Peptides against a protein of PDB entry 5EIB. Designs and how they scored, part 13

Target 1, 366 residues: chain A of PDB entry 5EIB
Amino acid sequence: VDLEPGTMDSVRSGPFGQIFRPDNFVFGQSGAGNNWAKGHYTEGAELVDSVLDVVRKESESCDCLQGFQLTHSLGGGTGSGMGTLLISKIREEYPDRIMNTFSVMPSPKVSDTVVEPYNATLSVHQLVENTDETYCIDNEALYDICFRTLKLTTPTYGDLNHLVSATMSGVTTCLRFPGQLNADLRKLAVNMVPFPRLHFFMPGFAPLTSRGSQQYRALTVPELTQQMFDSKNMMAACDPRHGRYLTVAAIFRGRMSMKEVDEQMLNVQNKNSSYFVEWIPNNVKTAVCDIPPRGLKMSATFIGNSTAIQELFKRISEQFTAMFRRKAFLHWYTGEGMDEMEFTEAESNMNDLVSEYQQYQDATAD
Target 2, 366 residues: chain A of PDB entry 5EIB as posed
Amino acid sequence: VDLEPGTMDSVRSGPFGQIFRPDNFVFGQSGAGNNWAKGHYTEGAELVDSVLDVVRKESESCDCLQGFQLTHSLGGGTGSGMGTLLISKIREEYPDRIMNTFSVMPSPKVSDTVVEPYNATLSVHQLVENTDETYSIDNEALYDICFRTLKLTTPTYGDLNHLVSATMSGVTTCLRFPGQLNADLRKLAVNMVPFPRLHFFMPGFAPLTSRGSQQYRALTVPELTQQMFDSKNMMAACDPRHGRYLTVAAIFRGRMSMKEVDEQMLNVQNKNSSYFVEWIPNNVKTAVCDIPPRGLKMSATFIGNSTAIQELFKRISEQFTAMFRRKAFLHWYTGEGMDEMEFTEAESNMNDLVSEYQQYQDATAD

## One batch from the design tools (peptide; aimed at target 1 G337 M341)

Design b1_p11_1_s1 (made by RFdiffusion4, then SolubleMPNN; from b1_p11_1, 7 letters changed)
Fold by OpenDDE base, seed 2:
Structure b1_p11_1_s1 (fold): chain B 366 residues (1-366), chain A 11 residues (1-11)
Amino acid sequence: as target 1 above (366 residues)
Amino acid sequence: APAKRPPKLPP
């Protein structure tokens, strides 16, 4: 789905364009112009019914529909505005199905689009209410991984998207291979989301290795475990040491000892015990899949529900507030039918979410 | 309309 035809033509002409049905390419002509309101109330609203018709048709063809997976950007107009409109409409029609998102968070380090804080804040408000699981993929963290860890002097969108694809492949491993922990979206939600609003995940992937160092790196279970829990491997720009883990899932892939995995996972929890809440028993889940990712002997994927995710929302909120106080660019949103109250409500709900994460960070076992 | 400036990766 896109509000611009050129994106669909790029996907269709790409190496994977033939895996999608031609009838499942739904696109507009005008685009959203990086405006959430165009995505949500005008251009996106004109296209949404055509998308819902395709969603219904594909849902009816499913023997066992678990839920929906959306991949979108929160900085743009289409992914943010139309993406959240689609989430709302799908949730209204399928209230008993899991809504899962891969939400790409904007960063000034990656994009010069001045209105991204508005698009992100308005999107986060919708995600708080209308998703069950959201993987926070932060362009700032992806850029920092590419530059600092992968030693890429000039990271590209191809380099960022490679990390996104590796992460998406990792977190979906249990859904794609039989006999795994969290083998369905609902079991993942039950294990990862102790409180309904606190469903924003910090994903991470290991191994992350620079091209120059690949030949010297042994892939071992201890090294994967250590890197997976390193703040520098988090694909959300938050330090887990500034918060507490509510829940964690670790997904190992490749031929390895289950005993060694369990030993290393216990060791990393014990070393980092101060960064876990003490009042959620058995809050770390581990899965091992014998099938490695393509091109690797083994990997580990991390999913963290941490109160440190509030750092991401605070960053967006600070940027939002600095613009909104000046009424900067508001006429571009209000001209598409938005009220200034929708901005204030979205800011309030995101600040409430930050306060909820802080409350659970400071909570003790009574 | 704010032109979709292609996101400039910082130098």
Scores: peptide ipSAE 0.020, ipTM 0.586, DockQ to the pose 0.027
OpenDDE base, seeds 1, 3, 4, 5: peptide ipSAE 0.005, 0.019, 0.017, 0.014; ipTM 0.416, 0.626, 0.627, 0.585

Design b1_p11_1_s2 (made by RFdiffusion4, then SolubleMPNN; from b1_p11_1, 8 letters changed)
Fold by OpenDDE base, seed 3:
Structure b1_p11_1_s2 (fold): chain B 366 residues (1-366), chain A 11 residues (1-11)
Amino acid sequence: as target 1 above (366 residues)
Amino acid sequence: APAKMPAKKPK
């Protein structure tokens, strides 16, 4: 789905374009112009019914529909505005199904789009209410990984998207291979989301290795475990040491000892025990899939539900507030039929989410 | 084409 035809043509002409049905390419002509309100109330609203017809048709063809997965950007207008409209409409029709998102958070390090804080804040407001699971993929963290860890002097969208694809492949491993922990979206939600609003995940991937160091790096379970819990490997720009893990899942891929995985996961949990809440029993889950990712002998994917994710939301909120206090660009949103009150409601709900994460960070076992 | 929001701050 897109509000621009060129993205659909790129997907269709791509190496995997033939895996999608031609009728499942739903697209507009005008685009959202980086405006959430165009995505949500105008251009996106004109297209949403055509998307819902495809969603219904594909859902009826499922023997066992678990839920939906959306991949979108929160900085743009289509992914943010139309993506959240689509989430709302799907939630209305399928209230018993899991809504999962891969939400790309905007960063001024990656994009010059001045209105990204508005689009992100308005999107987060919708994601808090209408998603069950959201992977926070932060362009700031992706850029920092590319630059600092991968030693890429000028990170490209291709380099960032490579990290996104590795993460998406990692977190969906249990859904794609039988006999795994979190083998369905509902089990993942039950294990990862102790409180309904606190469903924003910090993803991470290992190995992350610069091209120059690949030849010298052993891929071992200890090294994967250590890297996966390193703050520099988090694909959300927050430090887990500034918060507490509510829940963690680790997905190992490749041929390895389950015993060694369990030992290393216990060791890293014990070493970092101050960064876990003690009042959630069995809050670390581990899965091992014998099938490695393409081009690697082994990998590990991290999913953290951490109160440190509030740092990401605070960053967006600060940027939002600095623009909104000046009424900067508001006429572009209100001109598409959006109320100025929706900005204030979205800001409030995001601040409430930050406060809720802080409350659970400061909570002790009674 | 409908006006895209200016990526950069209007100077």
Scores: peptide ipSAE 0.034, ipTM 0.703, DockQ to the pose 0.041
OpenDDE base, seeds 1, 2, 4, 5: peptide ipSAE 0.000, 0.032, 0.032, 0.026; ipTM 0.330, 0.677, 0.715, 0.693

Design b1_p11_1_s3 (made by RFdiffusion4, then SolubleMPNN; from b1_p11_1, 6 letters changed)
Fold by OpenDDE base, seed 4:
Structure b1_p11_1_s3 (fold): chain B 366 residues (1-366), chain A 11 residues (1-11)
Amino acid sequence: as target 1 above (366 residues)
Amino acid sequence: MPAKMPKKEPP
């Protein structure tokens, strides 16, 4: 789905374009112009019913519908505005189904779009209420990984999207291969989300490999485990050491010893015990899939529900507040039918979410 | 309205 035809043509002409049904390409003509309100109330609202018709058709073809997964950006108008409209509409029709998102957080290091903090804040407000599971894929973190870790002098969207693809492949491993932990979206939610609003995940991946780098470093299980828990491998720009893990899932891929994985996972938990909440027992889950990712002998994917995710939301909130106090660009949103109150409500709800994460960070077992 | 939201002026 897109509000611009050129994106869909790029997917269709791409190396995997033939895996998608032609009838499942739903697109607009005008785009959202990086405006959440165009995505949510105008251009996106005109297209949403055509998307819902496809969603219904595909849902009816499922023997066992678990839920939905959306991949979208929160900085743009389509991914943010239309994406959150779609989430809301799908939630209304399928309230008992899991809503999972891969939400790409904006960063000023990656995009010059001024209004990204508005689009992100308005989106996060919707995601808090209407998703069950949200993977926070932060362009800040992706840029920092590309620049600092992968030594890319000028990271491209292609480099960032390679990391996104590795993450998405990692976290969906258990859904794609039988006999794994979190083999369905509902089990993932039960294991990862102790509190309904606190469903924002910090993904991480090891080994981090650049696009076109043939440096297949054969990592060991200890190296994978250490890198997976390193803040530099997190695809959300948060330091886990500034918060506490509520829950963790680790997904190992490749031929390795389960015993060695369990030993290394125990060692890393013990070493980092101060960064876990003590009041959630058995809050680390591990899966091992014998099938490695393409081009790697082994990998590890991390999913963390950490109170440190508040650093990401604080960053967006600070950027939002700095623009909103100046009433910068508001007329472009209000001119599409938004109320100025929706900005204030979205800011408030995101600040409440930050406060909730802080409360659980400071909570002790009495 | 502009077809696309403006970019940040470079600092």
Scores: peptide ipSAE 0.051, ipTM 0.783, DockQ to the pose 0.036
OpenDDE base, seeds 1, 2, 3, 5: peptide ipSAE 0.023, 0.044, 0.025, 0.038; ipTM 0.661, 0.751, 0.638, 0.729

Design b1_p11_1_s4 (made by RFdiffusion4, then SolubleMPNN; from b1_p11_1, 7 letters changed)
Fold by OpenDDE base, seed 2:
Parts: sequence; C-alpha cells; structure tokens
Structure b1_p11_1_s4 (fold): chain B 366 residues (1-366), chain A 11 residues (1-11)
Amino acid sequence: as target 1 above (366 residues)
Amino acid sequence: APAKRPAKLPP
C-alpha cells in the first residue's frame, strides 16, 4: 500500500515483486506530502476501503488467521497517517486478532523532514491504543550500527533495510518453523507484554559483523549471547542499562547445543540482574531453531520489553513540544480537518506511557 | 506543502 504510484512500481519491478498478487497492489496518485493528516483524514481515507477489501479477501483465504503485521514509517505521511488509519479500521473489524507492527521511528540524523515529530507523536497515540505488539526500529540506531559496527563509511537506505529485514526474519522465526516457543502471535504477546499499554519492543540481532572481519569471526553461542545483549546491537536508540527489562525473548538459529544456550542465557541474566525487574518470574524466554538464516551458520535475535524505551518517547516528546509551542506548521494539519486538541491528546498519552514505564522501573517486589 | 526534504542518506 502507498499513496504514491512510484513506490509500488519499485516494489513490483524489484527482485521479489512477483511474489505479490497484482490485485494486492493498492496505491493512490497524490501522496501524503509527509503530512499525517493527509494520510489519516483525506488522501488515505479515500484509499482505505479498497485496502480493507483486499484485507478481507486475504483473511477469508486463511485456514487460521492469527493477526496482522504492518511495516510502516512514523516520520512520513502514508506510513504514519494511513498506516494508523488501517490499524484502527482492522482493529474495529478483527478485535480478537493480534495487531503486530514494525514501526520505523524518525531520527533527525537520517531525515531533514521538519514535521516528523508531529507524525510520530500522532502515530504513537494510535499505536498505544490499537496495537498488541510494536517493534520499535530507530533509523538512528540502524545508522549507528552501520557506521560503528559494520564499518560502512556512507550508510545507505539499502544498508538500513538489510538490518530491518534480518531483524524481521529473526523475530518471525518461531511463526515460520514448527515446534518453537512463541509459535503464534498471541503466545508471543502473553510472554512479552505483562501490561497491555507496555507493548513496545527493542529488537536486536547477532551476529553484526563488518565485511572485512567476517572471515576471522568464530560464531559461538557465548559470542552471540554477549553481542545480543550489547546496547550497540539494539535497533532502538535506547540504553538498556538506563532501565529494566520487564520481559526478554531470545531466538537462536542454527545447529547448537540447547544446554550451552541455556547456560549462556543464565550467565548473561545473572551478570545483568540489576537490569531486570525482580517481581516478574521467568521473564526470559529462549527458543532454538535448527535452521540458520541464509548466509550464516548461526544467529540470535533479541526482543526486549524494557523501561529504557521511554528514552525514545522522551526524545520524540521534546522535539514535538519545541515545535508545538511555536504552532509551527500546524496549519498544514488543521487545513486537512484536524483539531489542535488531537495534538494535545496525543502528547498527553505519550507522556502517560513514559510515566507508566518509569513507575514499573521503580517498582519493587512486595 | 512542506516539501519532501531529501533524506540525508543516499538510497
């Protein structure tokens, strides 16, 4: 789905464009112009029914529909405005299904789009209410990984999207292969989300290795475990050491000893015990899939529900507040039918979410 | 419309 035809033509002409049905390419002509209100109330609202017709048709063809996966950007107009409109409409029609998102967080290091803090804040408000699981993927963290860890001098969107694809492949491993922990979206939510509003995850991937170092790197379970818990491997620009893990899932892939995995996972948890909440028993889950990802002997994917994610929301809130106090660009949103109240409600709900994460960070066992 | 400022990253 896109509000611009050229994006869809790029997907269709791409290496995997033929895996999608032609009728499942739904697109507009005018685009959202990086405006959430165009995505949500005007251009996106004109297209949403044609997307819902495709969603219904594909849902009826499923033997067992677990839920939906949306990949979108929160900085743009289409991914943010139309993406959250679609989430709302799908949630209304399928209230018993899991809504899972891969949400790309905007960063001033990657984009010069001045209105991204508005689009992100308005989107986070919708994600708090209408999603069950949200993987927070920060373009700043992806850029820092490409530059510092992968030793790419000039990271591209192709390099960032490679990290996103590896992460998405990792977190969906248990859904795609039989006999795994978290074999369905609902079971993942039960294990990862102790409180309904606190469903924002910090994903991570290992191994992250520069092209020049790949030939010298021994892939071992201890090295994968150590790298997976390193703050430099997080796809969200938050330091887990500034918060506490509510829950963790680790997904190992490749031929390895389950005993060695369990020993290393226990060792990393014990070394980092101050960074876990003590009042959630058995809050670390581990899965091992014998099938490695393409081109690797083994990998590990990290999913963290951490109170440190509040750093990401605080960063967005600070940027939002600095613009909103000046009423900067508001006429572009109000001219599409929005009220200034929708901005203050979205800011309030995001600040409440930050306060909830802080409350559970400071909570002790009774 | 606020122009789509080109992203800092090359495609």
Scores: peptide ipSAE 0.036, ipTM 0.595, DockQ to the pose 0.026
OpenDDE base, seeds 1, 3, 4, 5: peptide ipSAE 0.000, 0.027, 0.021, 0.023; ipTM 0.341, 0.578, 0.574, 0.559

Design b1_p11_2 (made by RFdiffusion4)
Pose (drawn by RFdiffusion4):
Structure b1_p11_2 (pose): chain A 366 residues (1-366), chain P 11 residues (1-11)
Amino acid sequence: as target 2 above (366 residues)
Amino acid sequence: HAPVTSPPAVL
């Protein structure tokens, strides 16, 4: 789905472009120009019922639908504006299904548009209310990993998307292969989301590799375990050691000692017990899958529900406030008939989300 | 494109 028609061509000319159902391409003529109001209200509303028809059709041909997963950026107009409209319409029509999103956060290091904080805040407001699980993929973190760790002086979207694709593969492994833990979206959500609004996850993986060089050696289980908890291996630009984990899901892929995995996971939990909330006993679940990802014999994927994610929302909120106080470009949004109060409503909801993460960060079992 | 009026915000 895109309001921009040129997106259809690039996907089709891609390696697996012909495998998609031709009828499932739903596109507009213009597209939103980084205007969330255009995406949602104006233009997305024009296009949205066509998308829902296709969604309804895919759903009726499902033996037992688990739910939906949406990939989109929060900084633009279509993936952000229309994407959250689609989520709200799907929530109305399929209220008992899990909504899961892979949402990429904007960063000034990657994109040169100062309205992106507007678009992201209006979107975060919708996701807080309407999604069950959201993987926070931070362009800030992706750029820093490419620039500082992978030593790519000029990271491209291809460089960033290599990190995203490795992460998405890792976090959906328990859904795609036989296993006991978090095997479906609802079971994963019940294990990861103690409070409904706090459903923004920090993904990480090890080893971090630059595409096309080179290999190995394969990591030891200790090396995997330590790296997958490392702040430098997170896809969100937050230091996990600045907050506390409410829940964690760890996924080890490849051939390895299940006993050694157990020992290392127990090791990181009790050496660093102060970083795991004490009022949620046994809050770290571990899954092993025998099939490694491409190019690797061993890998680990980390999914964290950490109070440190408030750093991501504080950063967006600060940029949003800096722009919104000067009312810059606000007429672009209200020109599409959007209420200015929706900006204030979204800002307040995001700041409320930050306070809630801090409340549980300081909470004690006493 | 014609603009679409949004619903009222809640605080």

Design b1_p11_2_s1 (made by RFdiffusion4, then SolubleMPNN; from b1_p11_2, 3 letters changed)
Fold by OpenDDE base, seed 2:
Structure b1_p11_2_s1 (fold): chain B 366 residues (1-366), chain A 11 residues (1-11)
Amino acid sequence: as target 1 above (366 residues)
Amino acid sequence: SKPVKSPPAVL
């Protein structure tokens, strides 16, 4: 789905364009122009019914529909505005199904789009209410990984999207291969989401190796486990050491000892016990899949529900507040039918979410 | 000027 035809032509001409049905390419002509209100109330609202017709048809073809997976950006107009409109409409029609998102967070290091803090804040408000599980993929963290860890002097969108694809492949491992922990979206939600609003995840991946450092050193289970808990391997720009983990899932891939994985996962929890809440027993879940990712002997994917994710929302809120106090660019949103109240409600709900994460960070066992 | 879709920054 896109509000621009050129994106669909790029996907169709790409190496995997033939895996999608031609009728499942739904696109507009005008684009959203980086405006959430165009995505949500005008250009996106004209296209949404055609997308819902495709969603219904594909849902009827499922033997067992678990839920929906959306991949979108929060800085743009289409992914943010139309993406959140689709989430709302799908939630209304399928209230018993899991809504899962891969939400790309904007960063000034990656994009010069001045209105991204508005689009992100308006999107986060919708995700808090209408999503069950959100993987926070932060363009700032992706850029920092490419530059610092992968040693890329000039990180491209191709390099960032490679990290996104590795992460998405990792977190969906249990859904794609039988006999795994978290084998469905609902079991993942039950294990990862202790409180309904606190459903924003920090994904991470190991190994993060530069093309030049792809020396034949197969990482060991201890090295994978240590790298998975390193803040430098998190795809969200927050330090887990500034918060506490509510829940964690670890997905190991490749031929390894389950016993060695369990021993290393226990050791890393014990070493980092101050960074876990003490009042959620057995809050770390581990899965092992014998099938490695393409080009690796083994990997580990991390899913963290941490109160440190509030650093990401605080960054967006600070940028939002700096523009909103001056009413900068608001006429582009109000001219598409939005009220200034929708901005204030979205800011309030995101600040409430930050306060909720802080409350559970400071909570002790009774 | 309207926020235009910035061409993907050639990072």
Scores: peptide ipSAE 0.022, ipTM 0.507, DockQ to the pose 0.031
OpenDDE base, seeds 1, 3, 4, 5: peptide ipSAE 0.015, 0.018, 0.017, 0.014; ipTM 0.514, 0.519, 0.556, 0.538

Design b1_p11_2_s2 (made by RFdiffusion4, then SolubleMPNN; from b1_p11_2, 5 letters changed)
Fold by OpenDDE base, seed 5:
Structure b1_p11_2_s2 (fold): chain B 366 residues (1-366), chain A 11 residues (1-11)
Amino acid sequence: as target 1 above (366 residues)
Amino acid sequence: SKPVKSPAAKL
């Protein structure tokens, strides 16, 4: 789905364009112009019914519908505005199905789009209410990984999207291969989300290796485990050491010893025990899939529900507040049918979410 | 000015 035809043509003409049904390409002509309100109330609202018709048809064709997975950006108008409209409409029609998102968080390091803090805040407000689980894929973190870890002097969207694709492949491993931990979207939510509003995940991937270092790197279970818990491997720009893990899932892929995985996972928990909440028993889950990712002997994917995710929301909130106090660009949103109150409600709900994460960070076992 | 899509060329 896109509000611009050229994106869809690029997907259709791409090396995998034929895996999608032609009728499942729903697109507009005008685009959202990086405006959430155009995505949500005007251009996106004109297209949403055509998307819902496709969603219904594909849902009826499922032997067992678990839920939905949306991949979108929160900085743009289509992914943020139309994406959250689509989430709301799907939630209304399928209230008993899991809503999962891969939400790409905006960064000033990656985009010059000045209104991204508005689009992100308005989107987070919708995601808090209408999703069951959200992978926070932060362009800040992706850029920093590309630059610092991968040693890419000028990271591209191709380089960032490669990290996104690796992470998405990692976190969906248990859904795609039977007999694993979190074998369905509902089990993932039950294991990862102890409190309904606190459903924002810090994904991480290992191995992350620069081209110059690939030939010298052994891939071992200890190294994968160490890197998976390293803040530099997090796809969200938060330091887990500034918060506490509520829940963790670790997904190993490749031929390895389950015993060695369990030993290393216990060792890393014991070394990092101060960064876990003590009042959620058995909050770390581990899976091993014998099927490695393409081009690797082994990998590990991390899913963290951490109170440190508040650093990401605080960053967005600070940027939002600095613009909103000046009423900067508000007329572009209100001119598409938004009320100024929707901005204050979205800011409030995101600040409440930050406060909830802080409360659970500071909570002790009585 | 309207929010414009950042040209893909500035990454």
Scores: peptide ipSAE 0.025, ipTM 0.568, DockQ to the pose 0.030
OpenDDE base, seeds 1, 2, 3, 4: peptide ipSAE 0.014, 0.024, 0.013, 0.021; ipTM 0.497, 0.543, 0.521, 0.525

Design b1_p11_2_s3 (made by RFdiffusion4, then SolubleMPNN; from b1_p11_2, 4 letters changed)
Fold by OpenDDE base, seed 2:
Structure b1_p11_2_s3 (fold): chain B 366 residues (1-366), chain A 11 residues (1-11)
Amino acid sequence: as target 1 above (366 residues)
Amino acid sequence: SKPVKSPPAKL
């Protein structure tokens, strides 16, 4: 789905364009112009029914529909405004299905779009209410990984998108291969989300590799485990040491000893015990899939529900507040039918979410 | 200025 035809033509002409049905390419002509309100109330609202017709048709073709996976950007107008409109409409029609998102967080290091803090704040408000699981993929963290860890002097969108694809492949491993822990979206939500509003995940991947890096490094289970818990391997720009893990899932891929994995996972948890909440028993889940990712003998994917994710929301809130106090660009949103109240409600709900994460960070066992 | 589609990233 896109509000611009040229993006869809790029997907269709791409290496995997033929895996999608032609009728499942739904697109507009005018685009959202990086405006959430165009995505949500005007250009996106004109296109949403044609997307819902495709969603219904594909849902009826499923033997067992678990839920939906949306990949979108929160900095743009289409991914943010139309993406959250689609989430709302799908949630209304399928209230018993899991809504899972891969939400790309904006960063001034990657984009010069001045209104990204508005689009992100308005989107986070919708994601708090209408999603069950949200993977926070932060463009700031992706840029820092490419530059600092991968030693790329000039990162590209191709390098960032390679990290996104590795992360998405890792977190979906249990859904794609039989006999795994968290084999369905609902079981993942039960294991990862102890409180309904606290469903924002910090993903991480090891080993970190760039697209076109042919250097296979042999990693051991201890090295994978250590890298997976390193803040430099997190796809969200938060330090886990500034918060506490509510829940963790680790997904190992490749031929390895389950016993060695369990020993290393216990060792890393014991070494980092101060960074876990003590009042959630058995809050670390581990899976091993014998099938490695393409081009690697082994990998590990991390999913963390951590109170440190509040650092990401605070960064967005600070940028939002600095613009909103000046009424900067508001007339571009209100001119598409928005009220200024929707901005203050979205800011309030994101600040409440930050306060909830802090409350559970400071909580002790009774 | 209008919020316009960003040029390609500073990447």
Scores: peptide ipSAE 0.021, ipTM 0.576, DockQ to the pose 0.031
OpenDDE base, seeds 1, 3, 4, 5: peptide ipSAE 0.020, 0.019, 0.016, 0.018; ipTM 0.577, 0.572, 0.529, 0.575

Design b1_p11_3 (made by RFdiffusion4)
Pose (drawn by RFdiffusion4):
Structure b1_p11_3 (pose): chain A 366 residues (1-366), chain P 11 residues (1-11)
Amino acid sequence: as target 2 above (366 residues)
Amino acid sequence: SSPVHSSPVAP
């Protein structure tokens, strides 16, 4: 789905472009120009019922639908504006299904548009209310990993998407292969989301590799465990050691000692017990899958529900406030008929989300 | 495209 028609061509000309159902391409003529209001209200509304028809058709041909997963950026107009409209319409029509999103957060290091904080805040407001799980993919973190760790002086979207694709493969492994833990979206959600609004996850993986060089050696289980908890291996630009884990899901892929995995997972939990909330006993679940990802014999994927993710929302909120106080470009949004109060409503909701993460960060079992 | 007006949000 895109309001921009040129997106259809690039996907089709891609390696697996012909495998998609031709009828499932739903596109507009113009597209939003980084205007969330255009995406949601104006233009996305024009296009949205066509998308829902396709969604309804895919759903009726499902033996037992688990739910939906949406990939989109929060900084633009279509993936953000229309994407959250689609989520709200799907929530109305399929209220009992899990909604899961892979949402990429904007960063000034990657994109040169100062309205992106507007678009992201209006979107975060919708996701807080309407999604069950959201993987926070931070362009800030992706750029820093490429620039500082992978030593790519000029990271491209291809460089960033290599990190995203490895992460998405890792976090959906329990859904795609036989296993006991978090095997479906609802079971994953019940294990990861103690409070409905706090459903923004920090993904990480190990090893971090630059695409096309080179290999190995394969990591030891200790090396995997340590790296997957490392702040430098997170896809969200937050220091996990600045907050506390409410829940964690770890996924080890490849051939390895299950016993050694158990020992290392127990090791990181009790050496660093102060970083795991004490009032949620046994809040770290571990899954092993025998099939490694491509190019690797061993890998680990980390999914965290950490109070430290408030740093991501504080950064967006500060940029949003800096722009919104000067009312810059606000008429671009209200020109599409959007209420200015929706900006204030979204800002307040995001700041409320930050306060809630801090409340549980300081909470004690006493 | 013609603008679409959203419902008013109370303060």

